# Designs tried in a protein design run: peptides against a protein of PDB entry 4JHK. Part 4

Target 1, 212 residues: chain A of PDB entry 4JHK
Amino acid sequence: EDYKIQSFDLETQKLLKTALKDPGSVDLEKVSSVIVDQSLKDQVFSREAGRICYTIVQAEAKQTNGSVFRRNLLNRLQQEFKAREETRKRSTQEWVCLVSFICNIFDYLKVNNMPMVALVHPVYDCLFRLAQSDALKNEEEVDCLVLQLHRIGDQLEKMNVQLMDELFNLLRDGFLLQEDLSSMGRLLLLEILEFRAGGWKLSDTAQKYYYS

## One batch from the design tools (peptide)

Design b1_p9_1_s2 (made by RFdiffusion4, then SolubleMPNN; from b1_p9_1, 6 letters changed)
Fold by OpenDDE base, seed 5:
Structure b1_p9_1_s2 (fold): chain B 212 residues (1-212), chain A 9 residues (1-9)
Amino acid sequence: as target 1 above (212 residues)
Amino acid sequence: ELTWAEIAE
């Protein structure tokens, strides 16, 4: 398959292409760093990054039974997660990119076709942060929250239904009680409440109503 | 305290 890495310079593209095919021949710490750096700047790239990361992990496992790339990736990601409040303070855009990237890694980086248990609580922590009153008033954060729940909500619920119930209790409270919520934010919260209530599905009519 | 990487392995 083709990977969308045209945003990188030619040398970095070569590095990434080599990592995808022959991970043992490149500095996998550097590769992971480059991918994380770009994912923290470009939310669109984060989905592609998830696929790239999974491919590299699988390639390394098959080539050497190693996990150097995954270890470096997760260590860097955990560092960014730990500093998430400072990131949010510095830039809402960077914060939502971080959340998006963590969620996309959760979505794509399967181990034995199962989600990584290590990422369950970190993902929920990010979503709970987006569900706080100070975040719900920001449309960019609400957009991120709703997008992630659309993408991985079903998977997360399977991992921990109690946390999902608690999260949606907060969202319902925000929808009903928070006065400084924008009209668009309120609409998005209503949509995601309906989405889960419908078994993480949305009818064609509802989809058109909310997004068309 | 275990790191994410350690938990994953």
Scores: peptide ipSAE 0.610, ipTM 0.951, DockQ to the pose 0.850
Fold by OpenDDE base, seed 4:
Parts: structure tokens; C-alpha cells; sequence
Structure b1_p9_1_s2 (fold): chain B 212 residues (1-212), chain A 9 residues (1-9)
């Protein structure tokens, strides 16, 4: 199975591969740190890292009934979340990577096949931040927002429909009222509004219209 | 207040 770890050096790749198969034989704190660090630098990895994390969590649980990796991962993630405004000010790229990673963890790191309740509000907080006027004018942030909603919007809504309604009220207002949105930004917001309205699904024709 | 990790456990 391909876990998309090509961006790491060979030594780190070996570490990750070992963690995936024999988590008890590696420093899981180090593994979690490496994953978070890379996720904050590479959005492609960030949006896929959840699968890796889930696999490691499951492997450790099966091997030792432990949760060292998950604990370290979540602790680091929470630290980054708490510093999210500082991160955003420092680097839009790192900020959107952070959001992407948090959302990806929410998507993949299930407990008893259910989303982690602890992550619901943090995810919404990130998305609401992306929905603010100062963020909507940045295409990179809009791209991130729309991407995450495509990936986990339906799941998030199931966890809290009221927050989702509030979020989309902001998006609708941004679409209609914000003057400094780019043409692409407006299109993306329109698409995501339609996406939710359609039950978090789009026809193939609509998909091509917005993304081809 | 509980950490994310604590809530998950």
C-alpha cells in the first residue's frame, strides 16, 4: 500500500514504514513529530497524512493495546491549533497546511468508526476562520476551505448541523457581499454552496464545470 | 479542561 511518503528522506521513510508495521519498535513520539512537521510544510502530504496516522494508531492498538502515537499526535496537533493565528500571520501556506491536516485527521482518525468528538469544534473553528472576510480574499485560503468542505463537510454536518448552517451563512454572505473576492473565489464559493445544497454531492457535469 | 488526547482516551 502506498502511503505517499516519497517526500521524506530514506531514513525517515524507513522509520515511517516500521511504524506502520511494527510501531512498538520505534519512537512513536518522533514519528508523530515527523508527520506533523511534514504536514505543515507540504499540503499534498497534509491532506493524506490522516491515513498514515490511522494506520499507525490501529497497528499500535493491535500490537500493544497502546495509544502512545495518538496521544503524541493529538497533543502536538492541539499545540499547533492553539497557535493557529500566529501561524496564519507568519505563513498562509503553513496555516492552510495546518487546517488541511486537522481536517484530514478528523476524516481518518476514527474511534469505533466515529469521528473524534474532540476535533469537531476545532475543525469548525478553523473553517470559520477561513470564512472570515480577511481570509476569503485570499485564494489560497478559499481553496483550502472549499477543499476541506468537499472532503469532510458531510461528516461535520452530522456532528453539528447548527454550526454548519452558521458557516454556510458566512459563505453565502461572502459570496454575495464581499467586494474583494476574486472571480475564482466566487466560483468556488458558489460551487460549495451548491455542493451542500445537493446533499454534499455534485453531478459529473457540475464537477467539470467548476474544476475542469 | 481536558486535552484532545485526554478526551480521546
Amino acid sequence: as target 1 above (212 residues)
Amino acid sequence: ELTWAEIAE
Scores: peptide ipSAE 0.607, ipTM 0.950, DockQ to the pose 0.850
Fold by OpenDDE base, seed 2:
Structure b1_p9_1_s2 (fold): chain B 212 residues (1-212), chain A 9 residues (1-9)
Amino acid sequence: as target 1 above (212 residues)
Amino acid sequence: ELTWAEIAE
């Protein structure tokens, strides 16, 4: 199975591979730190890291009935979340990587086959931040926002439809009223509005219209 | 206030 860890050095790759198969034999705090660090700087990895984390969580639970990795992962993630405004100021790329990673964890790291309730508000907080006027003028942030909503919007709505309604009110306003929105940004917002209106689905015709 | 980790456990 390919876990997309080619961006790490060989030693770290070995560490991660061992964590995936025999989590009890490695420092799971270190593993979690490495994953978070890489997720903040690598857009490709940040979108795939959730699957890696889920696998490690399941492996540890099965092997020792432990949750050391999950605890360390969530603690570090919460720290990064708390500092998200500073991260955004420092680097838009790191900020969107952080959002992507949090959303990816929400998507993959389920407990008893259910989304983690603890992550619902943090995810919405990130998406609401991306929906603010100062963020909507940045295509990189708009890309991130729309991508996450495509991936986990339906799940998030099931957890809290009121917040989703509020979020999309902001997106509608951005689409209609924000002057400095790029043409591509406006197109993406229109698409995501239609995507939700269609039950979080997009026809093949619409897909080609917006993305081909 | 509970941490994310505490809520998950």
Scores: peptide ipSAE 0.608, ipTM 0.950, DockQ to the pose 0.879
Fold by OpenDDE base, seed 1:
Structure b1_p9_1_s2 (fold): chain B 212 residues (1-212), chain A 9 residues (1-9)
Amino acid sequence: as target 1 above (212 residues)
Amino acid sequence: ELTWAEIAE
């Protein structure tokens, strides 16, 4: 199976592969830190890293019934989350990578086939931040916001519909009232409004219209 | 306040 770890050097790739197969034989704190570090630099990886993390979690659970990797991963992720405003100030790219990764972990790292309750509010906090006026004028942040809502919006809504309603109220206001919103940004917001209104679904034709 | 990791356990 391809876990998309080609961006790492060979030594790190070996480390990750070993973690996937025999997590007890490696430093899982180091593994978690490497994954987080790369996720902050590469948005493509950040969107895919959840699958890697889930596999490691399952492998460790099966091997020792332990949760060392998950604990280290979540601790590091929470640290990055707490510092998110500084990250955003330093690098929009790192910020959107962080959001993408958190959302990806939410999507993949399920417990008993359910999303981790601990991540619900953090995810919403990230999305609400992206929905603020200063972020909506930045197309990179709008892209991130809309992408995450496409991927996990339905799951998030199931966890807390009130927060989702509040979020989309902000998005609707941004669509209507944000003066410096680009034409593309406005189009993306309109599309995501329609996407939710359609039950988190959109026809292929409509999808291509908005994202072609 | 519990950490994410603690809540997950």
Scores: peptide ipSAE 0.613, ipTM 0.950, DockQ to the pose 0.867

Design b1_p9_1_s3 (made by RFdiffusion4, then SolubleMPNN; from b1_p9_1, 4 letters changed)
Fold by OpenDDE base, seed 1:
Structure b1_p9_1_s3 (fold): chain B 212 residues (1-212), chain A 9 residues (1-9)
Amino acid sequence: as target 1 above (212 residues)
Amino acid sequence: ELSWAEIVE
């Protein structure tokens, strides 16, 4: 299986491959740190990192019934989350990568085949931040917001429909009332409103219309 | 504030 680790140097790739197969033989704190660091720089990897993390978690559980990797991963992720406003100020790119990564972890890192409850509010907090006026005028942030809602919106809603309703109230208001919203941003917001209204799905024709 | 890791464990 291709875990999309081409962006790492060869030594780090070896480390990650070993972690995937024999997690007990590597420093799992270092592995988690490397994954988080790269996820903050590379959005493509950020979107795929959840699958890697889940595989490592399962491998460790099978090997030792341990959870060292998951603990270290979540601790680091929580640290980054707490500092998210500073990250956003420093780099919009890193900020959207962080959001993407958190959402990806939520999507892939299941516990007992269920999303981690601990991540529900953090994910919503990120999405609500992206739904604020200062973020909605930034197309990169709008892209991130809409992308995550496409990927995990249905799962998030199952966890807390009230928060989802509140979030989409903000998006509707942004769509209708925010003057500095670009035409593309407005179109994306309209699309995601329709996406949820349609049960978190769109026809292929509609999808191509909005994203072509 | 509880750690995410502690909540999962």
Scores: peptide ipSAE 0.547, ipTM 0.925, DockQ to the pose 0.824
Fold by OpenDDE base, seed 2:
Structure b1_p9_1_s3 (fold): chain B 212 residues (1-212), chain A 9 residues (1-9)
Amino acid sequence: as target 1 above (212 residues)
Amino acid sequence: ELSWAEIVE
């Protein structure tokens, strides 16, 4: 399998590959640390890291019935989440990478084939932050918001439909009322509104209309 | 506040 780890140096790549195959032979706290660090600065990796994390979790569970990696990963992720406003202030890119990573973990890192309930509110908190007026004026944040909703919106709604309704009320208001939206931002919001209204599906015709 | 890790373990 291709786990998209080419952005790491060769030594770290070796570490990650070993973690994927023989997690008991590496420092899994270090592994979790490097994954989170890279996810905060690499948009491509932040979107792929969930699959890597899931694989390591499963490998460790199978090998030692342990959960060292998952524990360390979630602890670090929670720390970054707590500091999300400072991260956003420091770097929009790091902020959207953080959101992307959290959403990706939600998507891939399931327990007993179920989403982690602990991540539901944190994910919504991130999406609600992206739906605020000061964020909607930034195309990079709008891109992130819409991308996450495309990837995990249906799953999130199943976990809490009330929060999803509230979120989309904000998006509707942003679409209709916010003056400083870019034309692309407005188009993206319209598309995601239609996407949910269509049961989290988009026809081929509509897809081409919005994203060709 | 409970840690995310504690909730899933």
Scores: peptide ipSAE 0.543, ipTM 0.926, DockQ to the pose 0.859
Fold by OpenDDE base, seed 3:
Structure b1_p9_1_s3 (fold): chain B 212 residues (1-212), chain A 9 residues (1-9)
Amino acid sequence: as target 1 above (212 residues)
Amino acid sequence: ELSWAEIVE
């Protein structure tokens, strides 16, 4: 299977490819570190990173019944999460990359085909932060919020519908009441409100209307 | 406080 790792140098690509096929032959702590570092810099990579991480986790489990990679990955991710407010203050780009990565790990790194319960509240915490007034006025944060809800909103709601209701109350209020929202921001919020109302689905007509 | 890794395992 093809993995999008062209952004890494050849040595790192080799490391990742080996980890995917024979995780026991590489330093899995180093592998996890490389993946996290790149995911914090490149939001586009975050989605692929989730898939890569899942594959490595499965390969290690099959090979040695070990979880060294997952442990290192989650420990690093938790550290970044704890420092999320400082990250946001330092760089909006790094902040949205962090959120994107956490959400993609939630999406791909399933255990027994179920989301990791440990990540439910952290994901909601990130989304609630993006739903605050100071974040809603920032188009980069709105883009991130809406993108994640499109990707994992239905899964998150299944884990905790009460939190999802509370989150969307904030989004509705932002859409209706916040004066300094951009036109694009309002459009994106309206679209995501309709997306959930439609059972986390959009018709082809609606898709064309919002994104053509 | 439990680590995410500990909760999963």
Scores: peptide ipSAE 0.548, ipTM 0.927, DockQ to the pose 0.839
Fold by OpenDDE base, seed 4:
Structure b1_p9_1_s3 (fold): chain B 212 residues (1-212), chain A 9 residues (1-9)
Amino acid sequence: as target 1 above (212 residues)
Amino acid sequence: ELSWAEIVE
């Protein structure tokens, strides 16, 4: 299975591969730190790192019934979340990478086949921040917002439909009232509004209209 | 404020 770790140097790749198969033989705190660091720099990795994390969690559970990796991962992630406004001010790219990674962890890192309840409000907080007027004018942030809603919107709604309703009220208002919204941003917001309205599904024709 | 890790465990 390809875990898409080609962006790391060879030594780090070896570390990650070992963590995936024999987590007890590596420093799992270091592994978690490396994954978070790379996720904040590489959007392609950040959006897929959840699968890697889940595999490591499963491997550790099977090997030692431990949760050292998950604990360290979540602790670091919470620290980054708390500093999210400073991150956004410093780098829009790092900010959207952070959001993407948190959402990806929510998507893949399940406990007893259920999403982690602890991440529900943090994920919504990130998405609500992306839905503010100052963020909607930035196409990179709109791209991130729409992408995450495509990936985990249905799952998030199941966890809290009231928050999802509030979020989409903001998106509707942004679509209708935001004057400095780009043409592409406006199209993306319209598409995601239709996506949810259609039960988190779009026809192939609609998909081509917006993305092809 | 509770840690995310503690909530999950």
Scores: peptide ipSAE 0.563, ipTM 0.935, DockQ to the pose 0.855

Design b1_p9_1_s4 (made by RFdiffusion4, then SolubleMPNN; from b1_p9_1, 3 letters changed)
Fold by OpenDDE base, seed 4:
Structure b1_p9_1_s4 (fold): chain B 212 residues (1-212), chain A 9 residues (1-9)
Amino acid sequence: as target 1 above (212 residues)
Amino acid sequence: SLTWAEQVE
């Protein structure tokens, strides 16, 4: 199975591969740190890292009934979340990577096949931040917002429909009223509005219209 | 309040 770890050096790749198969034989704190660090630098990895994390969590649980990796991962993630405004000010790229990673963790790191309730509000907080006027004018942030909603919007709505309604009210207002949106930004917002309205699904034709 | 990790455990 391909876990998209090509961006790491060979030594780190070996570490990750070992963690995936034999988590008890590696420093899982180090593994979690490496994953978070890379996720904050590489959005391609960030949006896929959840699958890796889930696999490691499951492997450790099966092997030792432990949760060292998950604990370290979530602790680090929470630290980054708490510092999210500082991160955003420092680097839009790191900020969107952080959001992407948090959302990806929400998507993949299930507990008893259910989303982690603890992550619901943090995820919404990130998305609401991206929906603010100062963020909507940045295409990179809009792209991130729309991407996450495509990935986990349906799941998030199931967890809290009221927050989702509030979020999309902001998006509608941004789409209709904000003057400094780019043309692409407006298109993306329109698409995501339609996406939710269609039950978090789009026809193939509509998909091509917006993204081809 | 509980940390994220504590809430899951």
Scores: peptide ipSAE 0.709, ipTM 0.962, DockQ to the pose 0.849
Fold by OpenDDE base, seed 3:
Structure b1_p9_1_s4 (fold): chain B 212 residues (1-212), chain A 9 residues (1-9)
Amino acid sequence: as target 1 above (212 residues)
Amino acid sequence: SLTWAEQVE
């Protein structure tokens, strides 16, 4: 299977490729660190990072019944999560990357084909933060919020419908009442409101309307 | 409380 790791230098690419096939032969702590570092800088990579992480987790489990990679990954991610407000203050881009990465880990790093329950509240915490008024006025944060809800909203709702209802109440209020919301932000919020209302699905016609 | 990693294991 092909993994999009061209953004790394050749040495790191080799490290990652080896981790994917033979995790026992590499330093999995280093591998996890490299993946997290890149995911915090590149939001696009975070999607692929999820797949990579899942593959490594599976490979290690199969090879040694170990979980060294997952442990290191989650510990680092939790550290970043705890510092999320400071990250947001320092760099919106880094904050958005952090949220994206956490959501993608939630999406891909399943245990027994189920989402990690431990990540449900952290993910919601991130999304609720993006749904606050000070965040909704920033297009980069709105983009992130809407993107994550498109990707994992249905899964999150299955885990906790009450929190999802509360989240979308905030989004509705932002859409209707927030004065400094950009035109694009307002459009995106409307789209995601309709997306959920439609059972987390959009018709081809609706897709064309919003994104053409 | 338990870390994320501990909760998964």
Scores: peptide ipSAE 0.711, ipTM 0.962, DockQ to the pose 0.850
Fold by OpenDDE base, seed 1:
Formats: C-alpha cells, structure tokens, sequence
Structure b1_p9_1_s4 (fold): chain B 212 residues (1-212), chain A 9 residues (1-9)
C-alpha cells in the first residue's frame, strides 16, 4: 500500500515503514514528531497523513494494546494548535497545513469507528479562524477552509450542528459583505454554501464548474 | 482540563 512517504529521506522512510509494521521496535515519539513536522511543510502529505497515523495506531494496539503513538501524536498536535496564531503569523502555508492535518486526523483517526470527540471543538476553532475577515481575503486560507468542509463537513455537522450553523452564518456574511474578497474567493464561498445546502453533495458538473 | 490525549484514553 502507498502511504505517500516519498517526501522523506530514505532513512526516515525506513523508520516509518517499520512503524507501520512493527511499531514496538521504533521510537514512536520520534515517529509522531516526524509526521507532524512534515505535515506542517507539505499540504499534500498533511492531507494524507491521517491514514498513516491510523495504521500505526492500529498496529500498536494489535501488537501491545498500547497507545504510545497516539498519545505522542495528539500531544504534539495540541501544542501546535495552541500556537496556531503564531504559526499563521509566521507562515500562511504552515497554518493551512496545520489545519489540513488536524482535519485529516479527525477524518481518519477513529476510535471505535467514531470521530474523536476531543477534536471537534479544535477543528471548529480552526475553521472559524479561517472564516474571519482577515483570513477570508487570503485565497490560500479560503481554499483550505472550503477543502476541509468538503472533506469533513458532514461529519462535523453530525457532531455539532449549532457550530456548523454559526460557521456558515459567517461564511454567508463574508460572501455578501466583505469588500476585499476576491472573485475566486467569493465563488468558492458560494460553492460551499451550495454544497451544504445540497446535503454536503454536489453534482460532478457543478464541481467541475467551481474548481476547473 | 484534560489534554486531547487524556480525553481519548
């Protein structure tokens, strides 16, 4: 199976592959830190890292009934989350990578086949931050926001519909009222509004129209 | 308050 770890050097790839197969034989704290570090630099990886993490979690659970990797991963992720405003100030790219990764973890790292309740509010906090006026004027942040809502919006809504309503109120206001919103940004917001209104679904034709 | 990790354990 392809876990998209080609961006790492060969030594690190070996480490990750070993973690996937025999997590007890590697330093799982180091593995978690490497994954987080790369996720902050590479948005493509950050969007895919959840699957890797889930596999490692399951492998460790099966091998030792342990949760060392998950604990270290979540601790590091929470640290990055707490520092998210500084990250955003330093690098928009790292910020959107962080959001992407958190959302990806929410999507893939299920507990008893359910989303981690502990991540619901943190995810919403990230999305609400992206929905603020200073973020909506940046197409990179709008892209991230809309992408995450496409991927996990339906799941998030199931966890807390009130927060989702509040979030989309902000998006609607941004669409209608924000003067410095780019044409593309406005189009993306319109699309995501329609996407939710359609039950988190959009025809293939409509998708191509908005994202071609 | 509990950390994220503690909440899932």
Amino acid sequence: as target 1 above (212 residues)
Amino acid sequence: SLTWAEQVE
Scores: peptide ipSAE 0.711, ipTM 0.962, DockQ to the pose 0.851
Fold by OpenDDE base, seed 2:
Structure b1_p9_1_s4 (fold): chain B 212 residues (1-212), chain A 9 residues (1-9)
Amino acid sequence: as target 1 above (212 residues)
Amino acid sequence: SLTWAEQVE
């Protein structure tokens, strides 16, 4: 199975591979730190890290009935979340990587086959931040926002439809009223509005229209 | 309030 860990050095790759197969034999706090660090700087990895984390969580639970990795992961993630405004100020790329990673964890790291309720509001907080006027003018942030909504929008709506309605009110207003949107940004907002209106589905024809 | 980790456990 390919876990997309080629961006790490060979030693770290070995560490991660061992964590995936024999989590009890490695420092799971270190593993969690490495994953979070890489997720903040690597856009590709940040979108894939959730699956890696889920696998490690399941492996540890099965092997030792432990939750050391998950605890350390969530603690570090919460720390990064708390500092999200500073991160955004420092680096738009790191900010969108953080959002992508949080959303990816929400998507993959299920508890008893259910979404982590604890992450619902944090995820919405990130998406609402991306939906603010100062963020909508940045195409990189719009890309991130739309991508996350495509990936987990339906799940988030099931958890809290009121927040989703409020979020999309902001997106509608941005689409219609914000003057400094790029042409691509406006196109992406229109697409995501239609995506939700269609029950979080998009026809093949529409998909090609917006993204091909 | 409980941390994210505490809420899950």
Scores: peptide ipSAE 0.709, ipTM 0.962, DockQ to the pose 0.876

Design b1_p9_2 (made by RFdiffusion4)
Fold by OpenDDE base, seed 1:
Structure b1_p9_2 (fold): chain B 212 residues (1-212), chain A 9 residues (1-9)
Amino acid sequence: as target 1 above (212 residues)
Amino acid sequence: SEPSWADQV
């Protein structure tokens, strides 16, 4: 199975592989820290790390019925979330990686086949931040926003439709009123507005048009 | 978020 851990050094890869197979034999706090660190540096990994985390969670549950990894992961992630404004100031890349990772965790780490309620507001907070005027002018942040909404928008709406309505009011205003949006940024906002209006679905033709 | 995410699982 490909867990996309090639970006790590060999020693860390071994650590992660062991965690995936035998979580009880490794320091799961260290594992969680390494995953978060790399997720902040590598956008591709940040988008895929949820699957890795889910596998480790399931492995630990099966092995010991424990939740040490998940607890450590969420604790570290919450710390990064609290510092998100400082992260954004330091690096737009790290900021969008953080958002991507949080959304990925929301998508994959389900409890009883339900999203973690604790992550609903944090995810919305991230998306609302990306919907602010200072963020909408940055294509990298717009790309992140639209990508996450494509991935988990329908799930988020089920958790809180009021917040989703408020978010899309901001996006509509940005689309209509913000002067410093790029042509591509404006197209992406239009596309996501249409995507939600269509029940979180878009034809393949339309998808190619907006993301070509 | 004030509450611990880990404690809300």
Scores: peptide ipSAE 0.652, ipTM 0.944, DockQ to the pose 0.703
Fold by OpenDDE base, seed 3:
Structure b1_p9_2 (fold): chain B 212 residues (1-212), chain A 9 residues (1-9)
Amino acid sequence: as target 1 above (212 residues)
Amino acid sequence: SEPSWADQV
């Protein structure tokens, strides 16, 4: 299995590759820090980061029955989450990277093939923040919101359908009532509303949008 | 979340 880590220097690539196969031979705290740092500035990498993190977690568990990597990863992520409002004020890009990374960790970092319950509310908190009026008028935040819901909406709903209903009430209100939505933002909200209504399955319209 | 995410796994 190949992992897309070309954005790192050769030394770091070697470190990551070693962590994936022999986590006991590397500094897993350093590995976690490198992954988090890159994920917070590169939204594209955050998806790959989820896969990488899961693999390292599994490898360490198998090798030593340890959880050093996961513990360091989650501690750092929680710190970033706590500071999310400050991050948003400083940089929209960093904020959407943070949300994307948290959602991707939720998606990939399964425990016994189940989502981490501890991440459910943090994920919803991020999505609810993106669903506020001040965020909905920002196309970059709308892109992030819709992307995450496409990726993990069905899983997240299974964890708490009531919160998902509340979230989508906000999205419907934004779609219908908010005047300062961009044309693209409005289209994205409409699409995600229809996506959920269709049971979280890709529609023909969505397929054309994403793959044409 | 006030509780440690790491401790909840």
Scores: peptide ipSAE 0.654, ipTM 0.944, DockQ to the pose 0.722
Fold by OpenDDE base, seed 2:
Structure b1_p9_2 (fold): chain B 212 residues (1-212), chain A 9 residues (1-9)
Amino acid sequence: as target 1 above (212 residues)
Amino acid sequence: SEPSWADQV
């Protein structure tokens, strides 16, 4: 398999490639730190990061039956989550990168083919924050919110339908009542409302229209 | 104070 790691320098690329193939031969704490750092800067990388993380976790488990990488990854992620309000205040871009990364870890980092239960509430906390009025007025945050719900909404709902109902109540209210939504923001909210109502499915035509 | 995500796996 090939992974999109061209944004890293050659030495770091080598480190990551080695971690993917022979995790026991590298400092997995360093590897996790590098992945988190890049994911907080590049939202596009966050999805690839999830896949990379899963691969490293599986490789380490098979090689040494260890979980050093996963533990370090989750510890760092939890630290970033704890500081999420400070991050949001400092940079909307970094904030949406953080949310995207957490959601992608939830999506890809399965344990025994199951979602990590520990991440359910943190993910919802992030999405609820994006659903607040001060966030809904920012198109970048709305983009992030809707994108994550498209990616993992169905999985999250299976974990806690009550929280999903509460979240979508906020989105409905934002769509109908909030005055300072951008036209695109309003379209995105409408789309995601329809997406869930349709069982987390849209036609290919509709998907292309909103995300082309 | 808060539960460790790492320990819940």
Scores: peptide ipSAE 0.654, ipTM 0.944, DockQ to the pose 0.845
Fold by OpenDDE base, seed 4:
Structure b1_p9_2 (fold): chain B 212 residues (1-212), chain A 9 residues (1-9)
Amino acid sequence: as target 1 above (212 residues)
Amino acid sequence: SEPSWADQV
């Protein structure tokens, strides 16, 4: 299976490739660190990172019945999560990358084909933060929020429908009442409201309308 | 305090 790791230097690419195939032969702490660091810089990579992480986790489990990689990954991720407000203050870009990464880990790093329960509230916390008025005025944050809900909204709802209802109440309020929403931001909120209302599905036509 | 994510797996 091919993974999009061309953004790394050759040495790091080799490291990652080896981790995917023979995790016991590499420093898995280093591997996790590299993945997290890059995910905090590149929102696009965070999606791939989730898939990579899952593969490494499975490979290590099969090879040594170990969980070194996952433990290091989750520990680092939790640290970043705890510092999320500081990250947001420092860089909106890093903040949305963090959210994206957490959400993608939630999406891909499943245990027994189920989402990690431990990540449910952290993910919601991130999304609720993005749904606050100070975040909704920033298109980058709105983009992130809507993107994550498109990716994992259905899964999150299954884990906690009450929180999802509360979240979407905020989004609806933002859509209707937030004065400093951009036109695009408002369109994105409308789209995601409709997306959920449609059972977390959107027609191709509608999707093109909102994202073109 | 928040429990360890790693320990919950």
Scores: peptide ipSAE 0.656, ipTM 0.945, DockQ to the pose 0.848

